# Peptides against a protein of PDB entry 3T7K: the designs that were tried, part 56

Target 1, 248 residues: chain A of PDB entry 3T7K
Amino acid sequence: KAEKILARFNELPNYDLKAVCTGCFHDGFNEVDIEILNQLGIKIFDNIKETDKLNCIFAPKILRTEKFLKSLSFEPLKFALKPEFIIDLLKQIHSKKDKLSQININLFDYEINGINESIISKTKLPTKVFERANIRCINLVNDIPGGVDTIGSVLKAHGIEKINVLRSKKCTFEDIIPNDVSKQENGGIFKYVLIVTKASQVKKFTKLINDRDKNETILIVEWNWCVESIFHLNVDFTSKKNVLYQKK

## One batch from the design tools (peptide; made by RFdiffusion4, then SolubleMPNN)

Design b2_p13_7_s1 (from b2_p13_7, 6 letters changed)
Fold by OpenDDE base, seed 3:
Structure b2_p13_7_s1 (fold): chain B 248 residues (1-248), chain A 13 residues (1-13)
Amino acid sequence: as target 1 above (248 residues)
Amino acid sequence: SLIDPSFFEQLDP
């Protein structure tokens, strides 16, 4: 059926998209449309797997979803597109009125606002954002919204190797892991990196660390610090935004 | 519509 629909076109584009969707296409696609998209080099996956070599995200805007945040870790992310790309494409293909010899849909017309070439270019870097920031091991409180598994998965996608989950009510100093990175002379390396949800946790962890390891560097942030770092694919250590405690 | 403009997805609502 898809072949018959596409037969009216003299030439078919190959978009070479391996994509996931977030905040759109909740009902999925019918079999014919999936086949049409496949013939145009567009493959949509349900979930992110590294083996699929995903290069595209469909979303109506920048979203704080697992899929969107992880898409910024693709190697590279080639396109971040609005769902209207697929809608307009399928609409053009299903249109019987226009003897269109060619499909004329330009990917660049459908870019998600705020995902610019500067962001795309950073996804071509050989390192991940937190790797570049010398953040390898973090402490994450167990009461984080979204859950430690989801949050942890996003952080790992962006170069954090080890996530230590802290039981906020019961944790001691011995439960806090150091960020084990080689001392680079000029890098703002923090020995202890923590993601917390409450001011009480800041007070607790700062006390625990300072009482036992008085001269060490500490970075305590909220989840928004991580999100902003991901959205920019850069950690700005000069910014105090979303930083709850910092000791250099 | 394949897009619900009222639809909001967030990890941290």
Scores: peptide ipSAE 0.024, ipTM 0.629, DockQ to the pose 0.500
Fold by OpenDDE base, seed 4:
Structure b2_p13_7_s1 (fold): chain B 248 residues (1-248), chain A 13 residues (1-13)
Amino acid sequence: as target 1 above (248 residues)
Amino acid sequence: SLIDPSFFEQLDP
């Protein structure tokens, strides 16, 4: 059926998209449309797997979803597109207007607002955002909204290798892991990096660390610090936004 | 929410 529908076009584009969707297409696509999209080089996956070499995200706008945040870790993210790309494409293909010899849909017309070439270009870097920031090992409180698995998965996608989950009420200093990175000459390395949810945790962890390891560097941030870093694909250590405690 | 849930806007296909 898809072949018959596409036969009216003299030339078919190959978009070469391996995509996930977030905030759109919850009902998926019918079999015919999936086949059409496949013939156009558009493959939509349900979940993110590194083996799939995903290069595209469909979303109506910038979202704070797991899929959207992880899409910024694609190697590279080639396109961040509005769902209207697929909608308009399928509409054009299903159109009974005899005069359409070619599919005239330009990917660049459907870019998600706020995902610019500067962001896309950074996804071509050989390193991940937190890797570039010398953040390899972090401590994450167990009561984080969204869950430690989801948050941890996003952070890992962006170059954090080890996530230590802290039981905030029961943890001791010995439960806190250091950020084990070799000091690069030009970058401030924080020995202890923690993502927390509330001020009481800041007080607790700062005390625990300072009492046992007085001269060490500490960075305590909110999840929003990570999100902002991901959206910019850059960690700005000069910004105090979403930083709860910093000791250099 | 720290992680926004997936929401689906009614996009008229």
Scores: peptide ipSAE 0.022, ipTM 0.584, DockQ to the pose 0.077
Fold by OpenDDE base, seed 1:
Structure b2_p13_7_s1 (fold): chain B 248 residues (1-248), chain A 13 residues (1-13)
Amino acid sequence: as target 1 above (248 residues)
Amino acid sequence: SLIDPSFFEQLDP
């Protein structure tokens, strides 16, 4: 059926998209439309797997979803597109207007607002955002919204190797792991990095660390600090936004 | 609807 529908076009574009969707296409696609998209070089996956070499995200806007945040870790992310790309494409293809010899849909017309070429270009870097920031090992409180598994998965996609989950009420100093990064001479490495949700946790962890490991560097942030870092594909250590405690 | 603007799997409540 897809072949018959597409036979009216003299030339078919190859978009070369391996995509996931977030915040759109919840009902999926019918079999014919999937076949059409496949013939146009558009493959839509349900889940993110590294083996699929995903290069595209469909979303109506910038979202704080696992899929969206992880899409910024694609190698590279080639396109971040609005779902209207697929909608308009399929509408054009299903249109019975006999005279369309070509599909006239430009990917660049469907870019997600706020995902610019500067962000896309950073996905071509050989390193991940937290790797570049010398954040390898973090401590994550167990009561984080979204859950430690989801948050941890996003952070790992962006270069964090080890995530230590802290039971905020029961943890001791011995439960806190250091960020095991070799001290580079130029400073800027935090020995302890923690993601917390509450001011009480800041007080607790700062006390535990300062009492037992005096004069060490500490960074305590909110999840929003990580999100902002991901959206910019850059860690700005000069920003106090979403930083709850910092000791250099 | 292909687009449900209400479906935000936001990690944040």
Scores: peptide ipSAE 0.025, ipTM 0.633, DockQ to the pose 0.687
Fold by OpenDDE base, seed 5:
Structure b2_p13_7_s1 (fold): chain B 248 residues (1-248), chain A 13 residues (1-13)
Amino acid sequence: as target 1 above (248 residues)
Amino acid sequence: SLIDPSFFEQLDP
């Protein structure tokens, strides 16, 4: 059926998209439309896997979903597109009225607002955002909204190698892992990096660390610090936004 | 929310 529908076009574009969707297309696509998209070089995946070499995300806007945040870790993210790209494309293809010899849909017209070329270009870097920031090992409180698995998965996609989950009510100093990064010549390395949800946790962890390791560097942040770092694909250590405690 | 809920975009029927 897809072949018959596409036969009216003298030339078919190859968009070369390997995509996931977030905040759109919850009901998926029918079999015919999937096949049409496949013939146009558009493959949509249900989940993010590194082996799939994903290069595209469909979303109506910038979202704080797992898929959207992880899409910024694609190597590279080539396109961040509005769902209207697919909608308009399928409408044109299924149109019986249009005497179209060619598909006239340009994916560049459907860019998500706020995902600019500067962001896209940073996804071509050989390193991940937290790797560039010398953050490899972090401590994450177990009571974080969204769950440690989801949050941890996003952080790992962006270069965190090890996530230590802290039981905030029962943890001791020995449960806190150091950020094991060799000092590079010009970069401030925090020995202890923690993501917390409450001021009481800041007080607890700062006390535990300072009582046992008084001279060490500490960074305690909110999840929003990570989100902003991801959306900018850069860690700004000069910003105090979403930083709860910092000891250099 | 730390993870935003999905916003539904529908294909026109």
Scores: peptide ipSAE 0.022, ipTM 0.572, DockQ to the pose 0.090; fails the geometry check

Design b2_p13_7_s2 (from b2_p13_7, 5 letters changed)
Fold by OpenDDE base, seed 2:
Structure b2_p13_7_s2 (fold): chain B 248 residues (1-248), chain A 13 residues (1-13)
Amino acid sequence: as target 1 above (248 residues)
Amino acid sequence: SLIDPEADLQLLS
């Protein structure tokens, strides 16, 4: 059926998209539409797997979902597109009244607002955002909204190698791991990096660290600090936004 | 994960 539908076009584009969807297409696509999309070089995956070499995200806007955040770690993310791309594409293809001999849909017209070429270009870098920021090992409190597994997975996708989960009420200094990164000439390194959820944790961890490992560098941030870093694919250490405690 | 992966990951939700 898909072949018959597409037969009216003299030439079919190859969009070369390997994509996941977030915040859209919850009900998926019917078999015919999937086949149509496949013939146009658009493959939609249910989940993110590194082996699939995903290069595209469909979303109505910038979202704070696991899929969206991880999409910014694709190598590269070629396109971040609104779902209207698929909608308009399928609409045009299924249209019997359309006299077009070719598909006239330009994917560049469907870019997600806020994901510009500057962001896309950074996904071509050989390093991940937190890797570039010299953040390899972090401490994550166990009561973080979204869960440590989801949050941790996002962070790992963006270059954090080790995530130490802290039981905030029971942890001691010995439970806190250092950020094991060799000093680079042009980058600030924090020995202790922590993601926390509340002020009481800041007080606790700062006390534990300062009492036992005096004069060491500490960075305590909110999850939003990570999100903003991901959205910009850059860590701005000059910003105090979402930073709860910083000791250089 | 205790939440839907399609949910927004916010500190305060």
Scores: peptide ipSAE 0.042, ipTM 0.704, DockQ to the pose 0.192
Fold by OpenDDE base, seed 3:
Structure b2_p13_7_s2 (fold): chain B 248 residues (1-248), chain A 13 residues (1-13)
Amino acid sequence: as target 1 above (248 residues)
Amino acid sequence: SLIDPEADLQLLS
């Protein structure tokens, strides 16, 4: 059925998209539309797997979903597109009124606002954002909204190798892991990096660390610090936004 | 707890 529908076009574009969707198309696509999209070089996956070599995300806007945040770790992310791309494409294809010899849909007309060429270009870098920032091992409180598994998965996608989950109410200094990175000449390395949710946790962890490991560098941030770093694919250590405690 | 991967991962104040 898809072949018959597409037969009216003299030439078919190959968009070469391997995509996931977030904040759109919750009900998926019918079999015919999936086949149409496949013939146009558009493959939509349900989940993110590294083996699928995903290069595209569909979303109505910048979102803080797991899929959206992880899409910025694609190697590379080629396109971040609004769902209207697919909608308009399918509408044009299913339209019987216009003797359209060609499909006239340009990907660049459907870019998600805020995902610019600068962001896309950074996804071509050989390193991940937190790797570049010399953040390898982090401490994550167990009561973080969204859950440690989801948050941890996002962080790992962006270059954090080890996530230590802290039971905030019961943890001691010995439960806190150091950020084990080799001293690089050009960047402030924080020995202890923590993501927390409450001011009380800041007080607790700063006390524990300062009492037991005096004069060490500490970075305590909110989840929003990570999100902003991901959205910009850059860690700005000069910014105090979403930083709860910093000791250099 | 079932984590919705489509949920907004925002800290609820």
Scores: peptide ipSAE 0.053, ipTM 0.721, DockQ to the pose 0.189
Fold by OpenDDE base, seed 5:
Structure b2_p13_7_s2 (fold): chain B 248 residues (1-248), chain A 13 residues (1-13)
Amino acid sequence: as target 1 above (248 residues)
Amino acid sequence: SLIDPEADLQLLS
């Protein structure tokens, strides 16, 4: 049926999109539309897997969902598109009144607001954002909104190799892991990096670390620090935004 | 609807 529908077009574009959707197309697509999209080089995946070599995200706007945040770790993210791209494309294809012999939908017209070429270009870098920031191992409190699995998955997608989950009420100094990175000449390395949710946790962890490992570097941040770093694909260590405690 | 907004991960602040 898809072939019959597409037969009216003299030329079919190949968009070469391997995409996931977030904040849109909750009900998915019918079989015919999936086949149509496939014929146009658009493959929609349910979940993110590295093996799928995803290069596109569909979303109505910038979102703080797992899929959206992970899409910025694609290698590269070629396109961040509004769902209207698919909607308009399918409408044009299914239109019996449209006398067009060619599909006239340009994906560049459907860019998500706020995801500019500067951001897209950074996804072509050989390193991930936290890797570039010399953050390899982090401590994450277990009561983080969204859950440690989701948050951890996003962080790993962006170059954090080890996530140590801390039970905030029961943890001791011995439970806190150091950020094991080689000293690079051009950048400050924090020995202890922690993502916390409460001011009480800041007080607890700063005390534990300072009492047992005096004069070491500490970075304690909110989840929003990570999100902002992801959205910019850059860690700004000069910013105090979302930083709860910093000792250089 | 084709556009169904998902809940964002909860903000801490």
Scores: peptide ipSAE 0.051, ipTM 0.708, DockQ to the pose 0.535
Fold by OpenDDE base, seed 4:
Structure b2_p13_7_s2 (fold): chain B 248 residues (1-248), chain A 13 residues (1-13)
Amino acid sequence: as target 1 above (248 residues)
Amino acid sequence: SLIDPEADLQLLS
């Protein structure tokens, strides 16, 4: 059926998209539309797997979903597109107007607002955002909204190698892991990096660390600090936004 | 609606 539908076009574009969707197409696509998209070089996956070499995200806008955040770790992210691309494409294809000899849909017309070429270009870098920031090992409180698995997965996608989950009520200093990175000359390296949810946790962890390792550098941030870093694909250590505690 | 934003990973303040 898809072949019959597409037969009216003299030339078919190959968009070469391996994509996931977030905030759109919750009901998926019917079999015919999937086949149509496949013939146009558009493959939509349900989940993100590294082996799939995903290069595209469909979303109505910048979202703070797992898929969207992870899409910024694609190698590279080639396109961040609004779902209207697919909608208009399928609409044009299913249109019985005999006069359409070609598909006239330009990917660049459907870019997600706020994901510009500067962001896309950074996805071509050989390193991930937190790797560039010399953040390899972090401590994550267990009561983080969204769950440690989801949050951890996002962070790992962006270059954090080790996520230590802290049981905030029961943890001791010995439970806190250091950010084991080689000292680079020009980068702010924090020995202890923590993502917390509450002010009480800041007080607790700062006390634990300062009492046992008083001269060490500490960075305690909110999840939003990570999100902003991901959205910009850059860590700004000069910003105090979403930083709860910093000791250099 | 084909376009429905998924729940953002937000800290419930």
Scores: peptide ipSAE 0.047, ipTM 0.701, DockQ to the pose 0.553

Design b2_p13_7_s3 (from b2_p13_7, 6 letters changed)
Fold by OpenDDE base, seed 2:
Structure b2_p13_7_s3 (fold): chain B 248 residues (1-248), chain A 13 residues (1-13)
Amino acid sequence: as target 1 above (248 residues)
Amino acid sequence: PLIDPEKDLQLLS
């Protein structure tokens, strides 16, 4: 059926998209539309797997979903597109207007607002955002909204190698892991990096660290600090936004 | 377009 529908076009574009969707298309696509999209070089996957070499995200806007955040770790992310791309594409294809010899839809017209070429270009870098920031090992409180598994998975996708989950009520200094990175010449490495949810945790962890490992560098941030870093594919250590405690 | 029921991760502050 898809072949018959597409036969009216003299030339079919090959968009070469391997995509996931977030915040859109929850009901999926019918079999015919999936086949149409496949013939146009658009493959939509249900979940993110590294083996699929995903290069595209469909979303109505910048979202804070696991899929959206992980899409910025694609190697590279070629396109971040609004769902209207698919909608308009399928609409054009299903249109009975016989006179369409070609599909006239440009991917660049459907870019998600706020995901510009400067962000896309950074996904071509050989390193991940937190890797570039010299953040390898972090401490994550167990009561974080979204859950440690989801948050941890996003952080790992962006170059954090080790996530230590802290039981906020029971943890001691010995439970806190250092950020074990080789001192590179050009940037302040924080020995202890923590993501917390409450001011009480800031007080607790700062006390534990300062009492046992005096004069060490500490970075305590909110989850929003990570999100902002991901959205920009850059860690700005000069910003105090979403930083709860910093000791350089 | 129908919105996916996938939830945004919550803001902490």
Scores: peptide ipSAE 0.161, ipTM 0.759, DockQ to the pose 0.473
Fold by OpenDDE base, seed 4:
Structure b2_p13_7_s3 (fold): chain B 248 residues (1-248), chain A 13 residues (1-13)
Amino acid sequence: as target 1 above (248 residues)
Amino acid sequence: PLIDPEKDLQLLS
């Protein structure tokens, strides 16, 4: 069926998209439309797997979903597109207007607002955002909304190698892992990096660390600090936004 | 298009 539908076009574009969707197309696509998209070089995956070499995200806007956040870790993210790209494309293809010899859809017209070339260009960097920030090992409280698995998965996608889950009520100093990174020139290195949800956790962890490992550098942040860093593909250590405690 | 009811991690802050 897809071949018959596409036969009316003299030339078919190859968009070369390996994509996931978030905040759109929850019902998926029918078999014919999937075949059509495949013939146009558009493959949509249900989940993110590194082996699939994903290069595209479909979303109506910038979202704080796992898929969207992880899409910014693609190597590279080539396109961040509104779902209207697919909608308009399929509409044009299914149109019975005989006069359409060519598909006239430019993917650049469907860019997600706020994902500009500057952001896309950073996905071509050989390092991930937290790797560039010298954050390799983090401590994550177990009561984080969204769950440690989801949050941890996003963080790992962005270059955090080790996620230590802290049982906030029972943890001791010995449970807190150091961020084991070599000092780079001009890079702020924090020995202890923690993502917390409550002010009480800040007090607890600050005390535990300061009592046992005096004069060490500490960074305690909210999840939003990570999100902002991901959205910008840059860690701004000068910003106090979403930083709960910092000791240099 | 219908919004996928994926977990919006925005609600976590």
Scores: peptide ipSAE 0.133, ipTM 0.751, DockQ to the pose 0.496
Fold by OpenDDE base, seed 3:
Structure b2_p13_7_s3 (fold): chain B 248 residues (1-248), chain A 13 residues (1-13)
Amino acid sequence: as target 1 above (248 residues)
Amino acid sequence: PLIDPEKDLQLLS
C-alpha cells in the first residue's frame, strides 16, 4: 500500500531521521504511515536507546519530559522538529492531487522554537554539559518530584557518572559523597554538589558539611538549575537562578 | 510507581 501511494512521486526525499516523540503522537501511527515514513528515511522509536543512534526529537515545544531532556544529549541531535512536519508530510503524500511530482516539505520550516543552531552545535561537542562543568558525582534527595530514577537517568545522559541518593530525613554527613574531579586549574570545582527540593534540606546539608568539612566548596541547586543547564547545553556558574546555596 | 516518561519534570513549588 505504501509503495502504491509513493509511486506517484518521481523522486523521494531521504530525511535520515531516527526520532523519538514527546508530547505528540501518543496513539502512534498506522502501519501504512509507518511504512511511508520509513521509505522517506524517517524512523520513529518508542524509547531512547543509545544503540539506535537517535538524531531527532519531535515535540510541539520545549518540554521538560525525560525524552526531551535526553534528546539534547544525542550525539549529535541533528533536528528538533514540531509534529506538524509529519502531519503535513503525510497529508501531502495522501493527497489525491496528481500534479505533485515531488514532495515539497522542508524540515527546516518545522524547527521547535528555542532550539536553534547554537544549541544543535553544542550537541556535536565531544563532552556532555555536566562533564564540561566538572560535575561528575552528585547528591540527590530521595523526595525529588519525578523520582530519583528518572531524574538520575536524565542527569547520567548529560554526563553525571555517579548519583548518590540521600534519604533527606535520615542522612548524615557520611552519606554525602564528594564530587571526585581532579582540580583543573581554571574551573570552579565544587567538592559537594547537591540537588534538593526544600529550604530545610539546604539548611541541613549546609550545616552537616560546614561542621565536618568547614572549608570546602558547596553547590546546592534545584532541579530547575539542571533543566536550564540542559536547555542551554551550558552551565552558567555566574547565574544565581535556581541556586539555593553556593560556597566558592 | 511507574514514572510516566512523558510527565513534565517540574519542581512543584
Scores: peptide ipSAE 0.132, ipTM 0.747, DockQ to the pose 0.190
Fold by OpenDDE base, seed 1:
Structure b2_p13_7_s3 (fold): chain B 248 residues (1-248), chain A 13 residues (1-13)
Amino acid sequence: as target 1 above (248 residues)
Amino acid sequence: PLIDPEKDLQLLS
């Protein structure tokens, strides 16, 4: 059926998209439309797997979903597109009135606002954002909204190798792991990196660390610090935004 | 439908 529908076009584009969707298309697509999209080089996956070599995300806007955040770790992310791309494409293909010999839809017209070429270009870098920031091992409180597994998965996608989950009420200094990175000559490496949710946790962890490991560098941030770093594909250590405690 | 109510990962709900 898809072939018959597409037969009216003299030439079919190959968009070469391997995509996931977030914040859109929760009902999926019918079989015919999936076949149509596949013939146009658009393959939509339900989940993110490295083996699928995903290069595209569909979303109505910048979202803080797991899929959206992870899409910025694609190698590379080629396109971040609004769902209207698919909607308009399918509408044009199913239209009987338009004697269109060609599909006239440019994917560049459907870019998600705020995901520009500067961001896309950074996804071509050989390193991940937190790797570039010398953040390898972090401490994550167990009461983080979204859950430690989801948050941890996003952070790992962006270059964090080890996530230590802290039981915020019961943890001791011995439960806190150092950020095990080689000391750079120019400094700028935090020995302890923590993601917390409450001011009480800041007080607790700063006390624990300062009492037992004096004069060490500490970075305590909110989840939003990570999100902003991901959205920009850059860690700005000069910014105090979403930083709860910093000791250099 | 255009909107999928997927979980938004933020501190403030």
Scores: peptide ipSAE 0.154, ipTM 0.748, DockQ to the pose 0.476

